Peptides against a protein of PDB entry 5JXT. Designs and how they scored, part 66

Target 1, 319 residues: chain A of PDB entry 5JXT
Amino acid sequence: SLLPKKEINVYIGMSEMQVKWYQKILEKDIDAVNGAGGKRESKTRLLNIVMQLRKCCNHPYLFEGAEPGPPYTTDEHLIYNAGKMVVLDKLLKRIQKQGSRVLIFSQMSRLLDILEDYCVFRGYKYCRIDGSTAHEDRIAAIDEYNKPGSDKFIFLLTTRAGGLGINLTTADIVILYDSDWNPQADLQAMDRAHRIGQTKQVVVYRFVTDNAIEEKVLERAAQKLRLDQLVIQQGRAQVAAKAAANKDELLSMIQHGAEKVFQTKGAFGTMAEKGSQLDDDDIDAILQAGETRTKELNARYEKLGIDDLQKFTSESAYE

## One batch from the design tools (peptide; aimed at target 1 E67)

Design b2_p25_4_s1 (made by RFdiffusion4, then SolubleMPNN; from b2_p25_4, 10 letters changed)
Fold by OpenDDE base, seed 3:
Parts: structure tokens; sequence; C-alpha cells
Structure b2_p25_4_s1 (fold): chain B 319 residues (1-319), chain A 25 residues (1-25)
């Protein structure tokens, strides 16, 4: 029988570099961040800020001129300059030692480029599929990964490209490096490993930058997922899930954690204390804290009805 | 909007250099 998947949100502090870049993104458009434009503020301007903050949460090298050089060589700086990479690097060592195989999903193909450089640097054998990958090359990559006795440890996928009904049950670990705005896209990604033919316990790690916009992206996705479930259960086909965030929701998301980011000198949380020197106990503590916060998040939305979920907006971080 | 339509932070080359220097250990 297929075991239920275990889903854990992994809350990760920003590196010092991420904090600095996050501050600079907010400072560049501080009037929009403070809501000074009011109803006249461009939704496109707010969406741009949101996307830059999400890039920062993934990796600062997604910005032009962020990578240290010359020389432009892959080194430990690729890991320590992003909190998610620090946790990923430790987690992958554990996963490999357990004889597990891993799918890593991202929304950003350019993040997969960074993850390829990382895989080469660590000597991890991998496959890759993104939106640009030709159909024949996708088949070849899937077949190479799923081959009996395959030496491919990691499969790198964009979330939407991985959604295409493929079977990857030869992996038992799923890492969502970032989250889709549509929780159904992430579920479809998980279901590539969590399907008929899986023989292991599937574990899903969802990386979430703590005290940043990604917490609000996750909350919005969890709210939408619960709403979608209740609509299906109650047969109310007409509950148009508000497909797009309004300006006030986007502003609240941008403002979340901004004050603490401006006050922070250096890194956040465990990244400030240990940086790249996380041990197995630190990883266990991060995973345990994440499991607790995941249960609390789910329990918050499980108690809400359809009407409450439609009206529920996260309180402003400044109220 | 495609990710391609997003304007990156237009920092001066000096601000970028300072940010990178301060982010290096």
Amino acid sequence: as target 1 above (319 residues)
Amino acid sequence: MAEDDLELPDWSKEELRELVKESAP
C-alpha cells in the first residue's frame, strides 16, 4: 500500500547577503513599500517588488552583479550566501547516506542553473528538466533517472514542467525549493514521487524563508488549497478563488518582516549563529520546528469555513 | 507578467560593489 506522504515546511533564515539584498530591494521603492501611493500605486510595481523579494529568498546570485568575482568560480560562497543552499547542502548529504533519491523543484529555471553548478561542485549526479527542455530530451532524462541502478541522485525540475504526468517513483524525497502561487502545482509535483509504484515513505520538504515574503506566499497557498477542498466537498463550483492578489494583499506581503529585516545586521536565526557550519542536530531542530509550524498552519485553516476563507486576509505586519 | 518583464534593482555599480564586499566574509 502507498504510505501517506509526510509534508514538512522547512523555515530557513536569510544569509547576511540575502538580508542586505532584501533591504536594498525594499529601499529602492520604499514609498511603495510604505503604501504612500495608496490606491494610485501600480499593481505592476508591487508585483515587481514581490518577484524581486522571492528571487532574493531563493538566491542572491539571481541578481546581476551579485556573484562575487573575478575570478567567477563556483566555491563555498555559492552555498553560504543563501540560507536555502546551506540547509539543502546538509540535507542532501543525509538523504544520500540514507540511500534515498531526491526531486528538487523550483519555479525559477535560473535557480536550476545555480543548482546545476552546485551539483557539479559537490559531485552529485543529476538530471534536469525545465520549460525549455525538448520533449525527446525530457523522455531521455526521465528514463535515465528511472533506470534500474541509475547513478543519478538528484532530479532538478521546474514545478510546472514536472507537472506533466511523469512518473518519478524511483525518488522518495521531494524538495520544493520555492512555492507556486497555485498550491495545486506543488501537489502535482509531489505526486510525481507519491504515486502507484512507490515503495518508500515519501517525504516532502518545502523550503520557506523565515521572516520574509515567502511565509505570506505559503499562507496564501494554504488558504487557497483549503478553499478549493471545501468547494469540492460542498459542491459549490462558483466560488471563484480570487486568482490574483489585490494591491492591499501584495502590500501586506511585502511589508511582512520588513521592519525586522531593516533592523537586522548580519544573517537571520540559525544562519546568524552557525552559518554554513550546521550539524545534524541543527538540521533536526530546524525540521522539528518546521513540523510544528506546519501543523499550526494547517490547523489555522482547517477551522475556517468557505465564507471565512474568502474574507480572511492576513493582518498587516504593521497593525 | 512573465518574469522577464521584471526590472531588477538598479543599483549603482558602486552600491553593488559595496554590497558584495560587505557580504564577503
Scores: peptide ipSAE 0.008, ipTM 0.479, DockQ to the pose 0.113
OpenDDE base, seeds 1, 2, 4, 5: peptide ipSAE 0.008, 0.007, 0.017, 0.006; ipTM 0.444, 0.377, 0.476, 0.388; seeds 4, 5 fail the geometry check

Design b2_p25_4_s2 (made by RFdiffusion4, then SolubleMPNN; from b2_p25_4, 10 letters changed)
Fold by OpenDDE base, seed 2:
Structure b2_p25_4_s2 (fold): chain B 319 residues (1-319), chain A 25 residues (1-25)
Amino acid sequence: as target 1 above (319 residues)
Amino acid sequence: MSEDDLELPDWSLEELRKLVEESKP
């Protein structure tokens, strides 16, 4: 029988470089961040800020001129300049040692480019599929990854490309490097490994930048998932949560952690204390804290009814 | 257009039901 998947949110502090870029993004549009634009603030402007903040949470090298160079050489700086990469680098070593194989999902094809550079730098053998990958090349990559005795350790996928019904049950670990606004896209990505034919316990690690917009993306996704589950259970098809965030929700998401980011000199959390020098005990502590915080997050939404979830603006989750 | 289209795909109720049933242990 297929074992239930284990899902763990992994809360990760920003690197010093990420904090600096996060500050720059907020400062560039400070009037929008402060809500000073009032009725004149476009939803498009807020969405653009959200996209830049999500890029920053993923990797600062997603911005033009952020990568150190010339010369542009892949080195340890690719890892230590992004909190998620520091945790990923340690976690992948553990996953490989246990004889597991891993799917890594992102919303951003350009992040997969960085992950390819990382894989080459660390000597990890990988496959890749994104939205631009031709159908024949997708089949070839899947077959290469799934073949008996495949030496491919990592499969890099965009979350949406991974949603296309493919079977990757030869992997038992899933890393969501970022989260979709639609929790169902992430579920479909997990279901590439968590399907009939899986013989191992599937473990899903969801990376979440702590004290940043990604916490609010995660909260919103959890709210939607709970609402969708309740709608199905109650047969109330009409309670389609307005899928699109309103301006006030977007503004609240942008403002989340912004003050602390402006006050911070250097990195956040474990990244401030240890930087790239995380040991196995630090990873265990991060995973344990993440498991606790994941249970707490789920328990908050499990108690809520449809009417409560519909009234939940991003503000009321703090009581 | 970056794949970051914040537009949540409109999932049919049937696709959603299938996903929820597939997500149950």
Scores: peptide ipSAE 0.009, ipTM 0.379, DockQ to the pose 0.026
OpenDDE base, seeds 1, 3, 4, 5: peptide ipSAE 0.006, 0.000, 0.006, 0.006; ipTM 0.394, 0.349, 0.359, 0.368

Design b2_p25_4_s3 (made by RFdiffusion4, then SolubleMPNN; from b2_p25_4, 10 letters changed)
Fold by OpenDDE base, seed 1:
Structure b2_p25_4_s3 (fold): chain B 319 residues (1-319), chain A 25 residues (1-25)
Amino acid sequence: as target 1 above (319 residues)
Amino acid sequence: MSEDDLELPDWSKEELQKLVKESAP
């Protein structure tokens, strides 16, 4: 029988470089961040800020001129300049030692490029599929990954490209490097490993940058998922229609953690304490804290009815 | 170029349209 998947949000502090870039993103459009545009502020302007902040949470090298160089050489800087990479690097070593295989999903194909450079640098054998991958090349990559005795450890996928009904049950670990605004896209990604033919316990690690916009992306996704579940259960198809982030919600998401980011000198949390020197005990502590916060997050939304979830979109913008 | 001179690229119109569609109900 297929075991239930274990889902853990992994809350990760920003590196010093991420904090600096996060500050610069907020400062570049500080009037929009402060809500000075009010009702006149364009949703597009706020969405641009949100997208830049999400890029920063993923990796600073997603910005032009952020990568140290010339010469542009892949080195340990690719890892220590992004909190998610520091945690990923330690987790992948553990996963490999356990004889597991891993799917890594992202919304950003350019992040997969960074992850390819990382895989080459660490000597990890991988497959890749994104939105640009031809149908035949997708089949070939899947078959290469799934073949008996495949030496491919990692499969790199964009969440949407991975959503296309493929079977990757030869992997038992799923890393969501970032979250989709639509929690159903992430579920569909997880279901590539968590499907008929899986023989192992599937574990899903969702990376979430702590004290940043990604916490609010996660909360919004969890709220939407609960609404979708309740709509399906109650047959109320009309309720699904309010899922678009309004300007005030986007502004609240941008403002979340911004004050603390401006006050911070250096890195956040475990990245400030240990940086790239995270040991196995630090990883276990991060995973345990993440498991606790995941349970608390789920328990918060499980108690809410449709009407409460629809109101909470307005109140959670101000808390 | 100082870190202060780094112009953050704006998202393409296509990326913004994708995000709007993803954020749409």
Scores: peptide ipSAE 0.014, ipTM 0.509, DockQ to the pose 0.045
OpenDDE base, seeds 2, 3, 4, 5: peptide ipSAE 0.007, 0.013, 0.007, 0.012; ipTM 0.406, 0.520, 0.445, 0.437

Design b2_p25_4_s4 (made by RFdiffusion4, then SolubleMPNN; from b2_p25_4, 11 letters changed)
Fold by OpenDDE base, seed 5:
Structure b2_p25_4_s4 (fold): chain B 319 residues (1-319), chain A 25 residues (1-25)
Amino acid sequence: as target 1 above (319 residues)
Amino acid sequence: MAEDDLELPDWSKEELRELVKSSAP
């Protein structure tokens, strides 16, 4: 029988560079961040801020001119300038040592470009599929990854491109480098490894930047997933979960952690003490804390009814 | 000390549309 997948949210602090860029994103549009734009503030402007904050949470080099250079050389700076890369770098070493193989999913093809540079820099053999990958090249990449005795350790995928019914049961670890707004897209990504033919315990690591926009993206995704489950269970198919965040929800998401980010000098959260010098014990502590917070998050939404889950309570933003 | 005008690139409307398309249910 297929073992249930283990899902762990991995809460990761921003690097010093990420904090600086996150501050600059907020400062560039501080009136919108403070809600001073009121009724005149466009949903598109707030969505732009959200997207820039999500880029920052993923990697600061997603911004033009953020990469140190010239010369533009891949080095340790690619890792230490992004909290997620610091954790990824340590986690991949552990995963490889365990004889596991890993799928890495992102919403951002440009982040996969950074992850390719990282794979080359670390000497990790990989495959890649994104939205631009030709059908023939997708088949070739899948076959190369899945072949018996494949030396490909990592498969890099955009979450949506990986969603297309692909079987990747030759991997047992899934890393969601970021989260989709639609939790079903992430589930479909997990189901590439967690499918008939899997012989190992599938473990899913969901990276979440702590005290940032991504916590609220995760909360909304968890809320939606629970609502979808309850709607299916109760036969209330017409409960149109408001699929799109409203302005107030987007504003609340942007404001989450903003004050702490403005007050922070240097790195944040898990990156503040050791930065790139994380050891195996630090990774174990991060994973254990993440497992606890994951259980707490799930337990919070499991207690809520459909009517509660339809209300984005701003109160959950301030606790 | 030169304030590094790290111009946060304005996401092109295209990049925003792709990301919104990638984020849209």
Scores: peptide ipSAE 0.020, ipTM 0.494, DockQ to the pose 0.044
OpenDDE base, seeds 1, 2, 3, 4: peptide ipSAE 0.008, 0.014, 0.009, 0.018; ipTM 0.438, 0.459, 0.489, 0.586

Design b2_p25_5 (made by RFdiffusion4)
Pose (drawn by RFdiffusion4):
Structure b2_p25_5 (pose): chain A 317 residues (1-241, 244-319), chain P 25 residues (1-25)
Amino acid sequence: SLLPKKEINVYIGMSEMQVKWYQKILEKDIDAVNGAGGKRESKTRLLNIVMQLRKCCNHPYLFEGAEPGPPYTTDEHLIYNAGKMVVLDKLLKRIQKQGSRVLIFSQMSRLLDILEDYCVFRGYKYCRIDGSTAHEDRIAAIDEYNKPGSDKFIFLLTTRAGGLGINLTTADIVILYDSDWNPQADLQAMDRAHRIGQTKQVVVYRFVTDNAIEEKVLERAAQKLRLDQLVIQQGRAQVAAAANKDELLSMIQHGAEKVFQTKGAFGTMAEKGSQLDDDDIDAILQAGETRTKELNARYEKLGIDDLQKFTSESAYE
Amino acid sequence: SEALEEKREERLEEREERAEEELAA
């Protein structure tokens, strides 16, 4: 029995420093922010703003010249200058206290570099797979974290790095520092720990910058995730739109017994006998429209799970 | 683990050299 995973959006604010940088990004190209300029502009200008705001929502030290002036030290400012780091510090502390281990995913390798400095600063044992990591390296990295009684605690990955089917069930908590544009990528990262061999409840925490660009980014991915479900659930419809033996058999046998019973004429003919006054016609049209409504209202409301013929129906016996 | 520690130390040495050059400028 594999427990369904708990996915939680953790909405996070921004530090005072992030606001300064967030404002500068928006100011440096305020024209495009207010939707100025021609409609012919290429997508490049706006997408550059998205990248900067994404970096800003992650950590201000991703911008050169942002970390406090030289010389550079690795201290508490690495934590308190990014809202996500403040939430993560207490979250990781609580995670180790309850005997849990965690996979931390990110879109940007430069952020895992910042998380490396954090892990050394707090004394956390950790592993890293980067996507810019050789094959034999990540094999060892996987084994080191999956070794029984492993020294490691945190596993730093990029959402895409490892490839398909790698197993990290020796962890039961997943933290998505930032989200991906396609939902299948984040969903695959959660299934590094949420797969066969996982014994404990998998909990996934997704850091989201509330009232900023990442909240809006998330709604779109949630929509695209919902659209994918509808396509996959309805993937049976085109194969259904020939005729089975039973379908053909049912068309022929329908009402055949009543036909055999009949010596004279059938229903509408036996009761009225090829002569029809106005009242008889009106009853035929009223009974038909009623049947027509009930038939259409029954089928136009159905779903794929009712229309889909099982392959075992072809096993006529 | 040793390889990651070496890469991190090399990165921090380059960062220290850059900080000395910025102070000298």

Design b2_p25_5_s1 (made by RFdiffusion4, then SolubleMPNN; from b2_p25_5, 13 letters changed)
Fold by OpenDDE base, seed 4:
Structure b2_p25_5_s1 (fold): chain B 319 residues (1-319), chain A 25 residues (1-25)
Amino acid sequence: as target 1 above (319 residues)
Amino acid sequence: SEALERRRAERAAARRAADAAALAA
């Protein structure tokens, strides 16, 4: 029988470089971040800020002029300049030692470009699929990954391209490097490994940048998922799930953690304490803290009714 | 970024070279 998947949110501090770039993004649009634009503030401007902050949470090298160079060489700086890469690098070593195989999903094809450079740098054999991959190349990549005795350890996928009906049950680990605004897209990605034909316990690691916009993206996705479940259970087809965040919701998401980011000199959390020198105990501590916070997050939304889940309450940020 | 685009182009060139070498073998 298919074992239930284990899902763990992995809360990761920003690197020093990410903090600097996160500050720079907020400062560039400080009037919008402070809500000073009022009714004249365009939803498009707020969506652009959200997009830049999410890019920063993924990797600072997604910005022009962020990468050190010329020469633009792949080196340890590709890892230590992004908190998610530091955790990923340690986690992949553990996963490989366990004889597991891993799917890595992102919303951003440009992040997959960084992950390809990383895979080459670490000597990890990989496959890649994104939204621009030709149909024939997609089939070839899936077949190469799934073949008996495949030496491909990693499959790199964009969440939307990877979600399209494929079987990847030859992997037992799923890393969501970032989250989709639609939690169903992430579920569809997980279901590529967590499907009939899986023989192992599927473990899903969802990377979340701590004290940043990604916490609010995750909360909103969890809220939406619970609402969708309750609507299905209660047969209330008329509850149009608010498909898109309003301006006030976007502003609240942008403001989350912004003050602490401005006050921070250097990196956040475990990234400040150890930087790229995480050991196995540090990874265990991060995973255990993540498992606790995941249970707390789920318990928060499980207690809410449909009417509560329709209200985006900003108050859940201070308790 | 220019750096990412450059590395992407380099990887694409390396893949094309490897594919061409595999077809010539």
Scores: peptide ipSAE 0.285, ipTM 0.784, DockQ to the pose 0.045
OpenDDE base, seeds 1, 2, 3, 5: peptide ipSAE 0.050, 0.066, 0.087, 0.091; ipTM 0.569, 0.639, 0.670, 0.676; seed 1 fails the geometry check

Design b2_p25_5_s2 (made by RFdiffusion4, then SolubleMPNN; from b2_p25_5, 13 letters changed)
Fold by OpenDDE base, seed 3:
Structure b2_p25_5_s2 (fold): chain B 319 residues (1-319), chain A 25 residues (1-25)
Amino acid sequence: as target 1 above (319 residues)
Amino acid sequence: MEKLEREREERRRRRREEDERLLAE
């Protein structure tokens, strides 16, 4: 029988470079971030800020002039300049030693380009599919990954490309490098490994930048998922969850952790303490803390009714 | 925007080609 998937949110501190770029993004639009734009502030401007902050949480090299050079070399700087890469690098070494195989999902094809550079740098054999991948190349990549005795350790996918019903049950680990606004897109991605034909315990690691907008993206996704479940259970099909956050919700999400980011001169959390020098005990501590915080997040939304889940709770906007 | 993106993709491509050469040595 298929074992239930284990889902763990992995809360990761920003690197020093991410903090600097996160500050720079907020400072550039400080009037909008402080709500001083009032009724004149466009939803589009707030969505653009959200998109830039999410890029920063993924990797600072997604921005022009962020990458060191010339010369532009791939080296350890590709890893230590992004908290998610530091954790990914340690986690992949452990996963490989366990004889597991990994699907890595992102919303951003440009992040997959960085992950390709990383895979080459570490000597990890990989496959890639995104939204631009031709149908024939997609089939070839899936077949190459799934073949008996495949030497391909990693499959890099955009979440949308992974949603297309493909079978990747030859992988048992799923890393969501970032989250979709629609929790169903992430579930569909997980279901590439967690389906008929899977023989191993599927483990899903969801990377979440701590003290950043990604916590609010995750919270909003968890709220929506619970609402969708309750609507199905109660037969209340007319309660369409508002598909898009309003201006006040977006502003609250942008403001989350912003004060602490402005006060921070270095990295956050374990990235400040150890940076790229994370050991196996540090990874275990991050995973254990993540598992606890995941249970707490789920328990928060399990207690809420439909009417409560339709209200955006701003309470955590200033924490 | 598109030109700057293309120049970045070309820089990334060159880095991959350099890294592949360094790993082959």
Scores: peptide ipSAE 0.046, ipTM 0.604, DockQ to the pose 0.103
OpenDDE base, seeds 1, 2, 4, 5: peptide ipSAE 0.029, 0.032, 0.027, 0.034; ipTM 0.553, 0.559, 0.586, 0.585; seed 1 fails the geometry check

Design b2_p25_5_s3 (made by RFdiffusion4, then SolubleMPNN; from b2_p25_5, 12 letters changed)
Fold by OpenDDE base, seed 5:
Structure b2_p25_5_s3 (fold): chain B 319 residues (1-319), chain A 25 residues (1-25)
Amino acid sequence: as target 1 above (319 residues)
Amino acid sequence: SAALEERRRERLRRRRERDRRLLEE
């Protein structure tokens, strides 16, 4: 029988460079962040801020002029300048030692470009699929990864490209490097490993930048997932209204952790204390704390009814 | 995969071109 998947949110502090770029993003649009722009601030402006903050949470090198150089080298700076990369780097070493194989999903093809440079730098053999990958190349990459005795350790996928019906049951670890706004996209991604033909316990690590917009993205996704589950269970098909974030929700998400980010000199949490020098005990502590916070998050939404979940999902601004 | 090698070559080309531009400024 297929074992149930284990899902753990991994809460990760920002690096010093991420904090600096996060501050710059907020400062550039400070009037929008403070809600001072009044009724004239377009939902589009707030969505752009959200997109930049999410890029910052993933990797600062997604911004022009962030990567150190010239010369542009692939070195340890690729890792220590992003909290998620520091944790990923340690976690992948552990996963490899365990004889596991890993799918890494992101919403951002440009982040997969950074992860490819990282894989090359660490000597990890990998496959890649994104939205631009030709059908033939996609088949070839899947077959190469799934081949008996494949030397490919990592599969890099965009969540949308990885969601497309493929079987990747030759991997037992899934890393969601970032979260989709639609929790069903993440479920479809993890279900590439967690399906018929899987012989191992599937473990899903969801990376979440702590004290940042990604916590609110996660909370909203968890709320939506619970609502979708309750709607299916109660047969209330009409309630599954595609609730896009309204302007006030986007503003609240942007403001989340902003004050602490402005007050912070340097990195956050374990990234401030250890930076790139995270050991196995630090990783165990992060995973344990993540497991606790994951249980707490789930327990919060499990207690809510449809009406309570709908009150938080205001206007269906799906145009 | 040929496509992976091409993407890697293209990224490396873009970095080298960026390096050249920044050294000429």
Scores: peptide ipSAE 0.311, ipTM 0.843, DockQ to the pose 0.547
OpenDDE base, seeds 1, 2, 3, 4: peptide ipSAE 0.302, 0.088, 0.031, 0.040; ipTM 0.854, 0.674, 0.659, 0.659

Design b2_p25_5_s4 (made by RFdiffusion4, then SolubleMPNN; from b2_p25_5, 12 letters changed)
Fold by OpenDDE base, seed 1:
Structure b2_p25_5_s4 (fold): chain B 319 residues (1-319), chain A 25 residues (1-25)
Amino acid sequence: as target 1 above (319 residues)
Amino acid sequence: DEKLKAERERRREERRRRDEAILAA
């Protein structure tokens, strides 16, 4: 029988470089971040800030002038400059030692480009599919990954490409490197490995940058998922329509952790303490803390009814 | 190997240019 998937949010501190870039993003639009733009501040501007902050949470080399060079070399700096890469690098070593195979999803094809550089640097054999991949090339990549005795350890996918109904049950680990605003997109990605024909326990690691906008993206996604579930259960089709964040919600999300980011000199959390020197015990601690916070997050939203979830802004979740 | 290296370098450059365009808009 197919075992239920285990989902764990992995809360990861920013690297020093991420903190510096996160500060720069906020400072560039500080009036908008402080709400000083009032009624004149466009939702589009706030959405742009959100996108830049999410890029920063993924990797600072998603910004011009962030990557060291010329010459542009692939080296350990590709890893230690992004908290998610530090954790990924350790986690992939464990996954490989366990004889598991892994799907890595991101919203950002440009992050997959960085992950390809990383795979080459570490000697990981991989497949890649994104939204631009031709249909025939997708089939070829899937077949190459799924073939008996495939030497491909990693499959790199955009979450959108994962939504195409493909079967990747030859992988048992799923890493969501970032989260979609729509939790259904992430579920569809997980369901590439968690399908009929899977013989292993599927484990999903959702990477979340701690003390950053990604926590609010996750909370909003969890709220939406619970709302969608309740709407389906209660037959109330009309509730699904308010899915787009309003201006005030976007502003609150941008402001989340911003003060602490401005006060921070260096990296956050375990990235400040250990950085690239994370050991196996540090990873176990991060995973255990993540499992606890995941249970707490789920328990928070499970208690809420439809009316509560409709009124519930991300701010009221901490009171 | 060299072709793959050149393609990675091209993607890095395209990433930088697109990010400049977004930051300038």
Scores: peptide ipSAE 0.104, ipTM 0.734, DockQ to the pose 0.050
OpenDDE base, seeds 2, 3, 4, 5: peptide ipSAE 0.030, 0.028, 0.042, 0.033; ipTM 0.597, 0.597, 0.673, 0.626

Design b2_p25_6 (made by RFdiffusion4)
Pose (drawn by RFdiffusion4):
Structure b2_p25_6 (pose): chain A 317 residues (1-241, 244-319), chain P 25 residues (1-25)
Amino acid sequence: SLLPKKEINVYIGMSEMQVKWYQKILEKDIDAVNGAGGKRESKTRLLNIVMQLRKCCNHPYLFEGAEPGPPYTTDEHLIYNAGKMVVLDKLLKRIQKQGSRVLIFSQMSRLLDILEDYCVFRGYKYCRIDGSTAHEDRIAAIDEYNKPGSDKFIFLLTTRAGGLGINLTTADIVILYDSDWNPQADLQAMDRAHRIGQTKQVVVYRFVTDNAIEEKVLERAAQKLRLDQLVIQQGRAQVAAAANKDELLSMIQHGAEKVFQTKGAFGTMAEKGSQLDDDDIDAILQAGETRTKELNARYEKLGIDDLQKFTSESAYE
Amino acid sequence: SEEEELEAYREARPKWARDEDIALP
């Protein structure tokens, strides 16, 4: 029995420093922010703003010159200058206290570099797979975290790095520092720990910058994830739109017994006998329209799970 | 100066100051 994973959006604000940088990004190209300029502009200008706001929502030290002036130290400012780091600090502390281990995923390798300095600062044992990591390296990194009684606690990964089918069930908590544009990428990261061999409840925390760009980014991905489900669930429809033996057999046998019983004429003909007054015609049209409504209202309401013929139906016996 | 501070930042934080490709929609 594999427990369904718990996925939680943790909505996070921004530090005073992030607001300053967030405003500068929006100011430096306020024209494009207000939707000015021609409609012919390429997508490049707006996408550059998206990148900067994404970096800003992650950590201000991703911008050169942002860290407090030289010389540069690694201290508490690394935590309190990014809203996500403040929430993560207490979250990681609580995770270790309850005997849990955690996989931390990110889109940006420069952010895992910042998380490296954090892990050393707090004394956390950790592993990293980067996507810019050799094959033999990440094999050892996987094994080191999966070793029985492992010294490690945090596993730093990029959402794409490892490839398909790698196993990290020695962790039961996943933290997505930032989200991906395509939902299957984040969903695959969660299934590093949420797969066969996982014994504990998998909990996934997704850091989202509330009232900023990442909240809006998340709604789109949630939509695209919902669209994918509808396509996959309806993937049986085109194969259904020939005829089975039973389908053909049912068409022929339908009402055949009543035909054999009949010596004279069938229904509409036996009761009225090839002569029809106005009242008889009106009863035929009223009964038909009623049957037509009930038939259409029944089938136009159905779903794929009702129309889909099982392959075992072809096993006529 | 501003240029000298940026040089110092890159010398002190080479991992943070490198180039990186970013995923877009």

